Peptides against a protein of PDB entry 1ZZD. Designs and how they scored, part 29

Target 1, 109 residues: chain A of PDB entry 1ZZD
Amino acid sequence: FQVVNPYLLRDLVDLGIWDEGMKQYLITQNGSIQGLPNVPQELKDLYKTVWEISQKTIINMAADRSVYIDQSHSLNLFLRAPTMGKLTSMHFYGWKKGLKTGMYYLRTQ

## One batch from the design tools (peptide; aimed at target 1 Q55 G85 S89 M90)

Design b2_p19_6_s1 (made by RFdiffusion4, then SolubleMPNN; from b2_p19_6, 9 letters changed)
Fold by OpenDDE base, seed 5:
Structure b2_p19_6_s1 (fold): chain B 109 residues (1-109), chain A 19 residues (1-19)
Amino acid sequence: as target 1 above (109 residues)
Amino acid sequence: DPEDEEELEELKKLLEELE
């Protein structure tokens, strides 16, 4: 069985944005894509009925896993003119980059 | 890294203000 909605998985693959980082991100958000800046609005409307947790909760979860902390230097550059949109983008980017790095080292060990 | 933790805490505070 699939942890993620199979139709959502297909659409994300078609967009070329599906990877292990995206998978883990969706798991932590209980399948919500509403906060993703690189997903077309059409897909957000299609999957709008999926329950969404707050961005604050997501950040706390990422911090507990140290993935977000590893990307803190890049986040500092965006705090000059912060918006909710920028915060969402930074969170997603930091999470994805952290997971990608982890996968790289796991493969080499 | 204590510096990284401080930056993350600042981000959390900013998020709380914007939501």
Scores: peptide ipSAE 0.015, ipTM 0.343, DockQ to the pose 0.060
OpenDDE base, seeds 1, 2, 3, 4: peptide ipSAE 0.008, 0.013, 0.014, 0.014; ipTM 0.266, 0.287, 0.336, 0.296

Design b2_p19_6_s2 (made by RFdiffusion4, then SolubleMPNN; from b2_p19_6, 8 letters changed)
Fold by OpenDDE base, seed 3:
Structure b2_p19_6_s2 (fold): chain B 109 residues (1-109), chain A 19 residues (1-19)
Amino acid sequence: as target 1 above (109 residues)
Amino acid sequence: EEWEEEELKKLEELLKKLE
């Protein structure tokens, strides 16, 4: 089942835009508020879903962490529309960034 | 996001060398 982020719910209530329609919208959009015109950009940036952030950024962050740890933490990546080319590129990007351990988990929308 | 095709080609060439 899908659960709405309680902090997002709070902020939407504070904006006065929370209603049944908004709830259904979030369900159909898998939690994304990026398409809502009445939501400030600051909140859109704050509540980006895993499908809306750069996976290169995630890899970069993991690589940065690996500098201070013995083994790379488990890395979960998310692709909306994966292709073999994208997967290969992403894998090698992680490799060249110095990750000791490759991608553990891949999630697709 | 987008993954540059040129970068992909370079990586594929490296992979081929490892085979």
Scores: peptide ipSAE 0.084, ipTM 0.477, DockQ to the pose 0.525
OpenDDE base, seeds 1, 2, 4, 5: peptide ipSAE 0.055, 0.069, 0.079, 0.064; ipTM 0.470, 0.442, 0.472, 0.424

Design b2_p19_6_s3 (made by RFdiffusion4, then SolubleMPNN; from b2_p19_6, 9 letters changed)
Fold by OpenDDE base, seed 2:
Parts: structure tokens; C-alpha cells; sequence
Structure b2_p19_6_s3 (fold): chain B 109 residues (1-109), chain A 19 residues (1-19)
């Protein structure tokens, strides 16, 4: 499963543009809002970075659901510019949080 | 975490630029 950035979700809800269509759009765009016409440019600029930062929260949420993760579920993590250091840190953080399967997919922006 | 620290620093920089 793909979890929407909680901060992005909040902001989209506040804008009144969150719906199922928006959710599907974000999935196809790997969480990017850069192509959305109804989003202020300032918000787009902000989430160029926030898109990656909130992945720790995603790991936390995934850990809470770890008992339900099977072949039908996949944890998608997003990094703008992955490095060995970042990948290692994310892996160990997930491990410490009790993720049994670790990272399934890493996406880049 | 190292990755979080790096991104937070970038975020703070970006926020200042947007002000």
C-alpha cells in the first residue's frame, strides 16, 4: 500500500480538493503534486522537499500495520535523491520499528 | 536519523526562502 504524506493530505483537505480522484492521481504521480492546477505554487515548492521528509512517518504507520502486510501489500517509500546513507538509515529505522519485511519499493521523484 | 536530519535542514532552508 501507498500512504499519502500526512502533511500533504492535511493541506489538500484544507484546500477542499481531496477526493478519490486526487488519491488516484497521487498514486500515479508517485506522490507528486507538481502537476496539479488547483494547488498554489508555494505549496508545490514546499513539497519538493517535504515529500521526502515525511517518510519517517510513513514507516511508523507501516509498522503499525505490519501484521497485515502480506503479498497483497507493499510498502512504498519515496526519496528524491537516494544515497547509501539514506537507504541504510531508513532500513535500520524500519527494522527498529518492527517491520518484518522491510522496504518493498523505493521510489524517486 | 541521518537521512531525516539532512532533509529537515533542507526543509528549513526552503521555508526561509519562501518567506
Amino acid sequence: as target 1 above (109 residues)
Amino acid sequence: DEWEKEELEELEKLKKELE
Scores: peptide ipSAE 0.057, ipTM 0.547, DockQ to the pose 0.034
OpenDDE base, seeds 1, 3, 4, 5: peptide ipSAE 0.019, 0.056, 0.049, 0.043; ipTM 0.321, 0.414, 0.502, 0.472

Design b2_p19_6_s4 (made by RFdiffusion4, then SolubleMPNN; from b2_p19_6, 10 letters changed)
Fold by OpenDDE base, seed 4:
Structure b2_p19_6_s4 (fold): chain B 109 residues (1-109), chain A 19 residues (1-19)
Amino acid sequence: as target 1 above (109 residues)
Amino acid sequence: DKEWEEELKELEKEKELEE
C-alpha cells in the first residue's frame, strides 16, 4: 500500500496549507505533491518518493500506537484494507496526538 | 472510512481555530 509520509503531513500542516482540498488531492494523486503550486520546491524535492508498506506493517503501526486508536477504529483496520483516505486520517490523528503528548511513536508494551 | 474521515474533519476544524 502507498502511504502518505507522516513527516510530509506535518510539514504541510506547518505551512498552513493542509485542508480538505489538499487531503483530497493527495488521495487522488497517490500521495504525490509534485503538482501542487502552493508547495515549496524544497518540499517537492524532499518528498519525491511515496512510502510503500504492506498491510501487515500498517496494522503493526496501528497496534504500536494503540494509545491513540480506540477499539472501533482498530476493528476497522483489521476488517478492511486501508485506503489512502484512511491512512491519511490515521497519520494526521496520530501526529496531532503526538504533538499534544510527545508520544507519537510510543509503542505499547 | 467514515470514522477516520470524521476525526480528520474535527482536527481540521481545531487547526483553523488555533490559527
Scores: peptide ipSAE 0.035, ipTM 0.322, DockQ to the pose 0.214
OpenDDE base, seeds 1, 2, 3, 5: peptide ipSAE 0.010, 0.028, 0.028, 0.015; ipTM 0.323, 0.344, 0.340, 0.400; seeds 1, 2 fail the geometry check

Design b2_p19_7 (made by RFdiffusion4)
Pose (drawn by RFdiffusion4):
Structure b2_p19_7 (pose): chain A 109 residues (1-109), chain P 19 residues (1-19)
Amino acid sequence: as target 1 above (109 residues)
Amino acid sequence: ELDEFLEELDKQADEDELY
């Protein structure tokens, strides 16, 4: 099979750019839209992959929501070019933010 | 020693964008 994010999909049709220079490009690009030559910046900002969102924001939003969480939450973490140093800063950042669950799975590469 | 280590980690975590 293969299906595109329906919201991203609606928008590409609404711009008529859902030509084949897309279904194909999207798959051989992990489903990323940054650096597509013909897509508005607003769409680029709206459809960031998790690999394209700073794990800093992910941790902050987790900290925000956590004051309302009686228990904890499964906080999966995504690193692009993972170094031991970046992982260390990610762990400590979540740690100093007072999170109960600093990390569920680490998805990487 | 432990306080200095935790301050170093704090600086490291503040400066890193966690990508």

Design b2_p19_7_s1 (made by RFdiffusion4, then SolubleMPNN; from b2_p19_7, 11 letters changed)
Fold by OpenDDE base, seed 1:
Structure b2_p19_7_s1 (fold): chain B 109 residues (1-109), chain A 19 residues (1-19)
Amino acid sequence: as target 1 above (109 residues)
Amino acid sequence: SMKEELEKLTKLAEESDLR
């Protein structure tokens, strides 16, 4: 089931835009508020879903951590609509950044 | 090398996605 971020809910309530329509919107959009015109960009940036976060950023962070550990942490990547090209690119990018372990968890929307 | 192979595959896959 889908869980709404309680902090997001709070902020939407504070903005006075929380209602049944908003609830249904979030359900249909899998929690994304990126398409809402009445939400400040700051909040959109803050509440990016796992599907909206830069995968390169995640890989970079993982690579950075691997500098200090012998075994790389398991990498969880989320792709909304993965293509073979995207998957291959991610593997290549991970390799390029020196990840010791490939993707252990791949999640698709 | 694995890196080289991945690079080749990446290019091929990207080209495929563009078609």
Scores: peptide ipSAE 0.028, ipTM 0.355, DockQ to the pose 0.168
OpenDDE base, seeds 2, 3, 4, 5: peptide ipSAE 0.018, 0.014, 0.014, 0.020; ipTM 0.346, 0.332, 0.271, 0.372

Design b2_p19_7_s2 (made by RFdiffusion4, then SolubleMPNN; from b2_p19_7, 14 letters changed)
Fold by OpenDDE base, seed 3:
Structure b2_p19_7_s2 (fold): chain B 109 residues (1-109), chain A 19 residues (1-19)
Amino acid sequence: as target 1 above (109 residues)
Amino acid sequence: EEEELEKLLEELAEKSPLE
């Protein structure tokens, strides 16, 4: 089941745009507010879902963390519509960034 | 062998850049 992020709910209420229509919209959009024209960009940036973050950014963050630990944590990548080319690029980029462990989990929307 | 794999992956990555 899907639950609305409580902090997102607070911010939408503070903006005065929370209603039943907004709730239904979020459900159909899997929690994404990126398509809403009446939401400030700073909130869109703050509440990006796992499907909306650049895969390159995710890999960069994982690589940065791995420098300070004895072994790499599991890396989970999320793709909306993966292709063989994208998967290959992700694997290579992760390797190039010095990840000790390859992609552990691949999840698709 | 690792170098050969790296070359192959690099070639494939060039054809499909990561976003």
Scores: peptide ipSAE 0.020, ipTM 0.392, DockQ to the pose 0.391
OpenDDE base, seeds 1, 2, 4, 5: peptide ipSAE 0.016, 0.014, 0.018, 0.015; ipTM 0.400, 0.373, 0.381, 0.385; seeds 2, 5 fail the geometry check

Design b2_p19_7_s3 (made by RFdiffusion4, then SolubleMPNN; from b2_p19_7, 13 letters changed)
Fold by OpenDDE base, seed 5:
Structure b2_p19_7_s3 (fold): chain B 109 residues (1-109), chain A 19 residues (1-19)
Amino acid sequence: as target 1 above (109 residues)
Amino acid sequence: ELEELMKKLLELAEKSDLE
């Protein structure tokens, strides 16, 4: 079963939009609130799912960590619709950013 | 030579649809 992020739940309740319909919506959308018109953009940005974060952002974060870490961290990428082009781009973008290791794990939705 | 190849591949990758 899927568990709703408790902080997201709280914020949705505070907005007064939490109900059974919203619950079912989140389940069907795998936790995404990006498509909800009545949710402030700030909350949408805050509660991006792993599938909605920019791959470049993820790589940049990994590169930032790699400055201080030898090889203890791994790079995990999540793609909703992966293509060979995107995979190649991500690999070489990571290389360009000076990642000590390549992509460790690829997760697809 | 390998470095040159990597550069070429990187250039191609940068022009792709990376998000």
Scores: peptide ipSAE 0.022, ipTM 0.399, DockQ to the pose 0.453
OpenDDE base, seeds 1, 2, 3, 4: peptide ipSAE 0.021, 0.019, 0.023, 0.019; ipTM 0.378, 0.309, 0.392, 0.362; seed 3 fails the geometry check

Design b2_p19_7_s4 (made by RFdiffusion4, then SolubleMPNN; from b2_p19_7, 12 letters changed)
Fold by OpenDDE base, seed 4:
Structure b2_p19_7_s4 (fold): chain B 109 residues (1-109), chain A 19 residues (1-19)
Amino acid sequence: as target 1 above (109 residues)
Amino acid sequence: MEEELEEALTKLAEESDLV
């Protein structure tokens, strides 16, 4: 299971650049928009440096959707700047919320 | 996992279009 930033998707839609090609691009780039030429630099900077949503919010979104996903898949989280401390806290919170599978942590590029 | 991500992206994009 992979979690994506909903605010990023909203901004891409608002820019009018969301389409099937963009969707496939994000999948292959693990959610990174840094390589997109048609995205304003300020937006790239925002999603590179700003912590938009809390760790708990991300995990809550994953937990809500995990009810209908394959339990054999691990949770993938997108974090701005994951530290060992953040990862540890997220792991325990995820476990507490019923996420009993392994977790992989992805950085935004 | 790729299919799940694709589904998630589609869902979120659709929700964004409704705003």
Scores: peptide ipSAE 0.047, ipTM 0.513, DockQ to the pose 0.022
OpenDDE base, seeds 1, 2, 3, 5: peptide ipSAE 0.020, 0.025, 0.035, 0.025; ipTM 0.379, 0.373, 0.499, 0.461; seed 5 fails the geometry check

Design b2_p19_8 (made by RFdiffusion4)
Pose (drawn by RFdiffusion4):
Structure b2_p19_8 (pose): chain A 109 residues (1-109), chain P 19 residues (1-19)
Amino acid sequence: as target 1 above (109 residues)
Amino acid sequence: EEEEEWHEEELEELEEYLE
């Protein structure tokens, strides 16, 4: 099979750029749209992959919501070019933010 | 660049905490 994010899909059709220079490009680019040459910036900002969102924001939104969570939440973390240093900062950052669950799975590479 | 600087800052804060 293979299916594209329906919201991203609707927008590419609404611009008529859903030509084949897309279904193919999208698959051989991990489904990223940053650096596509013909896509508005607003769409780029709205359809960031999780690999394109700073884990800092992910941790912050988790901290924000956590004051309303009686228990905890499964906080999966995503690192692009993972170094031991970046992981250390990620753990400490979640730790100092007072999170109960600093990390569920680490998805990487 | 800003993300790397942020990681460095988080490591400095961790070292200070461990001291």

Design b2_p19_8_s1 (made by RFdiffusion4, then SolubleMPNN; from b2_p19_8, 9 letters changed)
Fold by OpenDDE base, seed 2:
Structure b2_p19_8_s1 (fold): chain B 109 residues (1-109), chain A 19 residues (1-19)
Amino acid sequence: as target 1 above (109 residues)
Amino acid sequence: SEDDEFEEELLKELEEELK
């Protein structure tokens, strides 16, 4: 699979910091640039991976979409370090936000 | 982290709803 987002690659090249070392770093970090000190915060925010996006934001986005979709749709959530407490909280929040369907798919890193 | 704070908040709300 593609580890590096093609648009991220472009921006890293434009920054003049793309090289083989950077490529290997991204591979070991599963595409994350959050730990790079020489990357502007704006780009870090733009290129957050699915593991770095707040799950609260994901649920909010799903709830927002569900209001405008007649048919039920599944929600995919990604957890880096899932705990029972986090799972319970996410289910409760989804219910409270009025999701038409429950959490169908849970992905763990 | 943001998610840690979120889960603590929701656990609190859950406890309030279930008691």
Scores: peptide ipSAE 0.028, ipTM 0.408, DockQ to the pose 0.885
OpenDDE base, seeds 1, 3, 4, 5: peptide ipSAE 0.034, 0.025, 0.025, 0.025; ipTM 0.495, 0.403, 0.406, 0.435; seeds 1, 5 fail the geometry check

Design b2_p19_8_s2 (made by RFdiffusion4, then SolubleMPNN; from b2_p19_8, 10 letters changed)
Fold by OpenDDE base, seed 4:
Structure b2_p19_8_s2 (fold): chain B 109 residues (1-109), chain A 19 residues (1-19)
Amino acid sequence: as target 1 above (109 residues)
Amino acid sequence: DEEDKFEEKLLEELEKELK
């Protein structure tokens, strides 16, 4: 499963552009906002998905050993019985450690 | 697909927390 960065959601809400259409867009675009004309470039730079950054950058950002990198197209997080709280904490921790990606691929163990 | 459904549900829950 893919998980959208909750901080991205917050910023989209703060910009006043979050709606049902935006939600469906993110789902179909695998969390990418690069194609949105009404989103500031600074946010696009801040919230890049896994496939939008180099493999080297992905590896450098992988500070949490729970993150698995198989290729430039995915960043896998292994969780047991994921809950909203766990996902939020994971995103928060990842952000603190330098994971600036806008989407994670969730895998359960 | 199932991934899209999961993400939609997750986004809906996150929306509730932000309101």
Scores: peptide ipSAE 0.059, ipTM 0.578, DockQ to the pose 0.024
OpenDDE base, seeds 1, 2, 3, 5: peptide ipSAE 0.051, 0.013, 0.038, 0.026; ipTM 0.546, 0.303, 0.459, 0.453

Design b2_p19_8_s3 (made by RFdiffusion4, then SolubleMPNN; from b2_p19_8, 9 letters changed)
Fold by OpenDDE base, seed 1:
Structure b2_p19_8_s3 (fold): chain B 109 residues (1-109), chain A 19 residues (1-19)
Amino acid sequence: as target 1 above (109 residues)
Amino acid sequence: SEEDKFEEEMLKELKEFLE
């Protein structure tokens, strides 16, 4: 399961290049768009890292419509310096928002 | 409940972290 960056998804849709092929590509590339020839450089620069998106937004999107690449219902979080308290907070926040599963992926810088 | 209290505390921490 990989949570799709909602802003990236929006931009790819706006470009008209979001399709099944793009989806599969992102899966194999762990969400990176740096190697895509049909993506403007400005977007590559904007999404150079996955750490700029608000984690709160990710959780909200997951709870709302579950925007993700995979069909599994889970939560993918990216943290710079996670602590036990912060991780627990995220878990409870997700639960409160109605997520049926806990944190599936935890990525750190 | 104690669980609710703990949840509220964790949510508070989350809000501070995600600001």
Scores: peptide ipSAE 0.021, ipTM 0.417, DockQ to the pose 0.176
OpenDDE base, seeds 2, 3, 4, 5: peptide ipSAE 0.015, 0.021, 0.014, 0.021; ipTM 0.329, 0.381, 0.275, 0.353

Design b2_p19_8_s4 (made by RFdiffusion4, then SolubleMPNN; from b2_p19_8, 9 letters changed)
Fold by OpenDDE base, seed 1:
Structure b2_p19_8_s4 (fold): chain B 109 residues (1-109), chain A 19 residues (1-19)
Amino acid sequence: as target 1 above (109 residues)
Amino acid sequence: SEEEKFNQELLEELKKELE
């Protein structure tokens, strides 16, 4: 499993802020850059969108009975630092896809 | 880890809901 999104890695390298410390930070944060003060907000917004797409992909996989446990890290990313907006969006997206009770298992960490 | 166990449990519940 890739801890760091390859596109994110590229952008961090391009910014010149990629190093071992950054790598360890991302591991600790399950790949999230939202808490990094030295990352432009534009990139945070970009990868917030990517993160959201990833969660929707997992929900879609569940909807077509293609859920794999090896996607647990992506799911954990959502649960670790969710916003009410994201929780609501995922809840209704899951509902739309036929997941009526699964979304109630979500919790913050 | 406990987080990983929770994720696995959630995925399993999602599967059960779709059965």
Scores: peptide ipSAE 0.012, ipTM 0.221, DockQ to the pose 0.042
OpenDDE base, seeds 2, 3, 4, 5: peptide ipSAE 0.007, 0.010, 0.009, 0.008; ipTM 0.234, 0.243, 0.263, 0.253

## One batch from the design tools (peptide; aimed at target 1 G85 S89 Y93)

Design b2_p20_3 (made by RFdiffusion4)
Pose (drawn by RFdiffusion4):
Structure b2_p20_3 (pose): chain A 109 residues (1-109), chain P 20 residues (1-20)
Amino acid sequence: as target 1 above (109 residues)
Amino acid sequence: EEEWHEEELEELEEYLEEQE
């Protein structure tokens, strides 16, 4: 099989750019749209992959929501070019933000 | 972003020194 994010899908059709220079490109690009030559910036900002969102924002939104969480939440973390240093800063940042669950799985590479 | 990681590491080192 293979199916594209239906919201991203609707928008590519609404621009008529859903030509084949897409279904193919999208798959051999991990389903990323940044750096596609013919796509508006607003769409780029709206459809960031998790690999394209700073784990800093992920942790901040987790901290925000956590004051309303009686228990905890499964906070999966995603690192692009993972170094021991970046992981260390990620752990400490979540730690100093007072999170109960600093990390569920680390998805990487 | 790299500077942010460096700052987080400096803060961690300072915290660990205080714990010692």

Design b2_p20_3_s1 (made by RFdiffusion4, then SolubleMPNN; from b2_p20_3, 9 letters changed)
Fold by OpenDDE base, seed 2:
Parts: C-alpha cells; structure tokens; sequence
Structure b2_p20_3_s1 (fold): chain B 109 residues (1-109), chain A 20 residues (1-20)
C-alpha cells in the first residue's frame, strides 16, 4: 500500500480538486503531482516526492537533522545505508513533523 | 520503526479522507 502525504491531501482538498480520480492518479503516479496543470507550482515544489529529489539532497537533509528524526539510531542507520525505502520513510516523517519550510528550502538546492 | 511510521501515516490518511 502506497501512502499519500496527508498534508498534500489536505491542500488538494482546500484547492477543491480532490476526488476519487485524483486519488487514483496519485496512487498510479507514486504520489507525484508534478504533471497536474491545475496545481500551483508552489505546491508542486513543496510536495516533490523522494523520487523527484536527488539522493544527495535527501541525505543532506538527514545529516543536518532538518527532518527532525528524534531517533539518533534511525538517523545513523539511514546515513550508513541509504535506501529508497528509508528515504521515503524519512520524507514522510518530516512531513508528519510539519517541516514544510525547511524541507522546501533544501529541495531548492 | 520505518514501518511503524508508515502505518501511522496511513491511519492519518484514512482520517483525512473521512473528513472529506
């Protein structure tokens, strides 16, 4: 089961474009909204998926604790052996913690 | 723990969909 970012869902609802079709689209597109013309660019930038961000950027985010992973052991394991699965988990963990601003800044680098 | 986080987010997603 692929998890869709809860904050993204909220914002799509606020835009009035959330429906079952959108849900299925996100599932088939691995959570990406980059191809949607009716979504503001700012939102696209904010909700870039881990598949749309360089691994280096994500590793840097983890290294400087911008994801605010309170489990130092988890962070160490991630940095030692970064996998797409771990990166995905960290990304969503960051969103869960409400790190939208910091994550956005790092994604633009 | 990664699996745990995904499960929690999945539940959160379900709650959001319920609020829709």
Amino acid sequence: as target 1 above (109 residues)
Amino acid sequence: DDEWEKKELEELEKELLELE
Scores: peptide ipSAE 0.031, ipTM 0.272, DockQ to the pose 0.039
OpenDDE base, seeds 1, 3, 4, 5: peptide ipSAE 0.013, 0.024, 0.019, 0.011; ipTM 0.284, 0.306, 0.306, 0.234

Design b2_p20_3_s2 (made by RFdiffusion4, then SolubleMPNN; from b2_p20_3, 12 letters changed)
Fold by OpenDDE base, seed 4:
Structure b2_p20_3_s2 (fold): chain B 109 residues (1-109), chain A 20 residues (1-20)
Amino acid sequence: as target 1 above (109 residues)
Amino acid sequence: DDKEDEELLKELEELEKLLE
C-alpha cells in the first residue's frame, strides 16, 4: 500500500496540465516532475524526488521519520499500520516544515 | 515494480476523483 502526495496532484490540476499523459509520465518517472517544461520551477522545488535533493535533506528527513530510498530513487516514508488520518497528517507535516522533499510515496509497514 | 506502478495508478485515480 502506497499513497501519492495529494498536494502534487492538486497543484498539477490547478495548473491545468493534469491529464492521462501526465499521469503516465509520473508513473514512468517515479514521481519526478523535473523534466516537465510547463511546470514552474517553484513547484519543482517543492516536489523534488530523492535523486533531486541534497544528501543533507535526505538525512534530516530520515531523522524525523522512516525514509527509504528504493531502486527507483523514490522517497518512501514507512508508517506502521497507518490510517488515513495519519497519512494526511504526514503530508501536512511535510508541508508545514517546508520540506522541499521527494515525499512522493507513503508506504505501509 | 509492476505491482507498485499499478498501486500508484490506482491511488492517483482515487485522488483524481476526490479533486473533482
Scores: peptide ipSAE 0.041, ipTM 0.499, DockQ to the pose 0.022
OpenDDE base, seeds 1, 2, 3, 5: peptide ipSAE 0.032, 0.034, 0.033, 0.032; ipTM 0.421, 0.496, 0.473, 0.486

Design b2_p20_3_s3 (made by RFdiffusion4, then SolubleMPNN; from b2_p20_3, 9 letters changed)
Fold by OpenDDE base, seed 4:
Structure b2_p20_3_s3 (fold): chain B 109 residues (1-109), chain A 20 residues (1-20)
Amino acid sequence: as target 1 above (109 residues)
Amino acid sequence: DDEEEEELLKELEELLKELE
């Protein structure tokens, strides 16, 4: 299962950046926010050390993901010398634009 | 940072158009 910390969810809501796109991004990233460009570094640092996980939250998000997977489209991305940050950003924006699976193929030039 | 973000978004949007 992919992990989403309930306290993280609260903080994201407080930041005003929680939406369906963010939710899907977290699902595909196993709860990691480390690569998100619009999340304060302080928050990223905080949740590097968070170990408490709600099983209920994990299950709910996994079930939610399953629904979206059935109606997803695959996107092939082409980047020139991509960094991890760029890849994460593109993945995030993909979700915000309606992708339900994310990047299926990533190619570098 | 914002400029890079916009460029990435634009590239992604173009790819999405090809997908649909």
Scores: peptide ipSAE 0.025, ipTM 0.370, DockQ to the pose 0.034
OpenDDE base, seeds 1, 2, 3, 5: peptide ipSAE 0.018, 0.014, 0.007, 0.007; ipTM 0.369, 0.295, 0.268, 0.259

Design b2_p20_3_s4 (made by RFdiffusion4, then SolubleMPNN; from b2_p20_3, 9 letters changed)
Fold by OpenDDE base, seed 4:
Structure b2_p20_3_s4 (fold): chain B 109 residues (1-109), chain A 20 residues (1-20)
Amino acid sequence: as target 1 above (109 residues)
Amino acid sequence: DEKFEEELLEELKKLLEELE
């Protein structure tokens, strides 16, 4: 399922650009806002930075703990030439569920 | 499998470092 960052949702609502179309766009783009022309660059940069920090945290946790491979889970860590959409999806999903479970499924493209 | 995942994790760390 699609995981939406609640802070991102709040910011989009505050900008007055949140609607059903935006929701569907985020779903198709795996949560990425980088391609949206009506989103301020400052907000894009903010969530890019948050993405980088969160991904680093997830990787650090994976390094510190045992790596669990479970294909039944929808959490995927993409390694080879990931797109922005895939990275964003990994960020939001991993942040919500990865921190709770500590389980990671690493895969290549 | 464990060795493979450790290698992938290391590659992912390198990728993230490049993005920072």
Scores: peptide ipSAE 0.017, ipTM 0.304, DockQ to the pose 0.061
OpenDDE base, seeds 1, 2, 3, 5: peptide ipSAE 0.016, 0.015, 0.013, 0.016; ipTM 0.366, 0.315, 0.272, 0.289

Design b2_p20_4 (made by RFdiffusion4)
Pose (drawn by RFdiffusion4):
Structure b2_p20_4 (pose): chain A 109 residues (1-109), chain P 20 residues (1-20)
Amino acid sequence: as target 1 above (109 residues)
Amino acid sequence: SSVDEMQALYDKYEDEFDEE
């Protein structure tokens, strides 16, 4: 099979750019839209992949919501070009933010 | 202390983490 994010999908049709220079490009690009030549910036900002969102924001939003969480939450973490140093900063950042669950799975590469 | 050491490591790599 293969299906595109329906919200991203609606928007590409609404711009008529859902030509084949898309279904194909999207798959051989991990489903990213940054750096597509013909897509508005607003859509680029709205449809960031998790790999394109700073794990800093992920951790901050987790810290924000956590004061309302009696227990904890499964905080999966995503790193692009993973170094031991980046991972160390990620662990400490979550640690100093007071999180109960600093990391569930680390998804990488 | 162990916390200060961890803070130093964090400061060293903080920008790399922020960009990640």

Design b2_p20_4_s1 (made by RFdiffusion4, then SolubleMPNN; from b2_p20_4, 11 letters changed)
Fold by OpenDDE base, seed 4:
Structure b2_p20_4_s1 (fold): chain B 109 residues (1-109), chain A 20 residues (1-20)
Amino acid sequence: as target 1 above (109 residues)
Amino acid sequence: SELEKAEELYKKYEKEFLES
């Protein structure tokens, strides 16, 4: 389950570069914007830092979890026997607390 | 729009998380 971070989405919209192509690109890049040439470097740096901080927060919020990070700008959260709604809500709460970039992967066992 | 949908979803699931 993949969801684009709403803060990232907002910034991309504000930059005027959000479209279906961008959406597909982000999916293939697991939410990373680091490779986008039309995004200011300052924003890339900001999102990188925010994402790293928020990952820790989200991880700490999750009980009985396993975390897999395939790249610096993605988070795969694995929880035992949670509902998708619960996992999604947890991630959104984490976003409010600091996550501003990337995509998250929700996996249930 | 995508932004509006994301914001609505965010609010929805935030509420659900806090109430869970």
Scores: peptide ipSAE 0.028, ipTM 0.530, DockQ to the pose 0.091
OpenDDE base, seeds 1, 2, 3, 5: peptide ipSAE 0.028, 0.013, 0.016, 0.020; ipTM 0.577, 0.305, 0.329, 0.433; seed 1 fails the geometry check

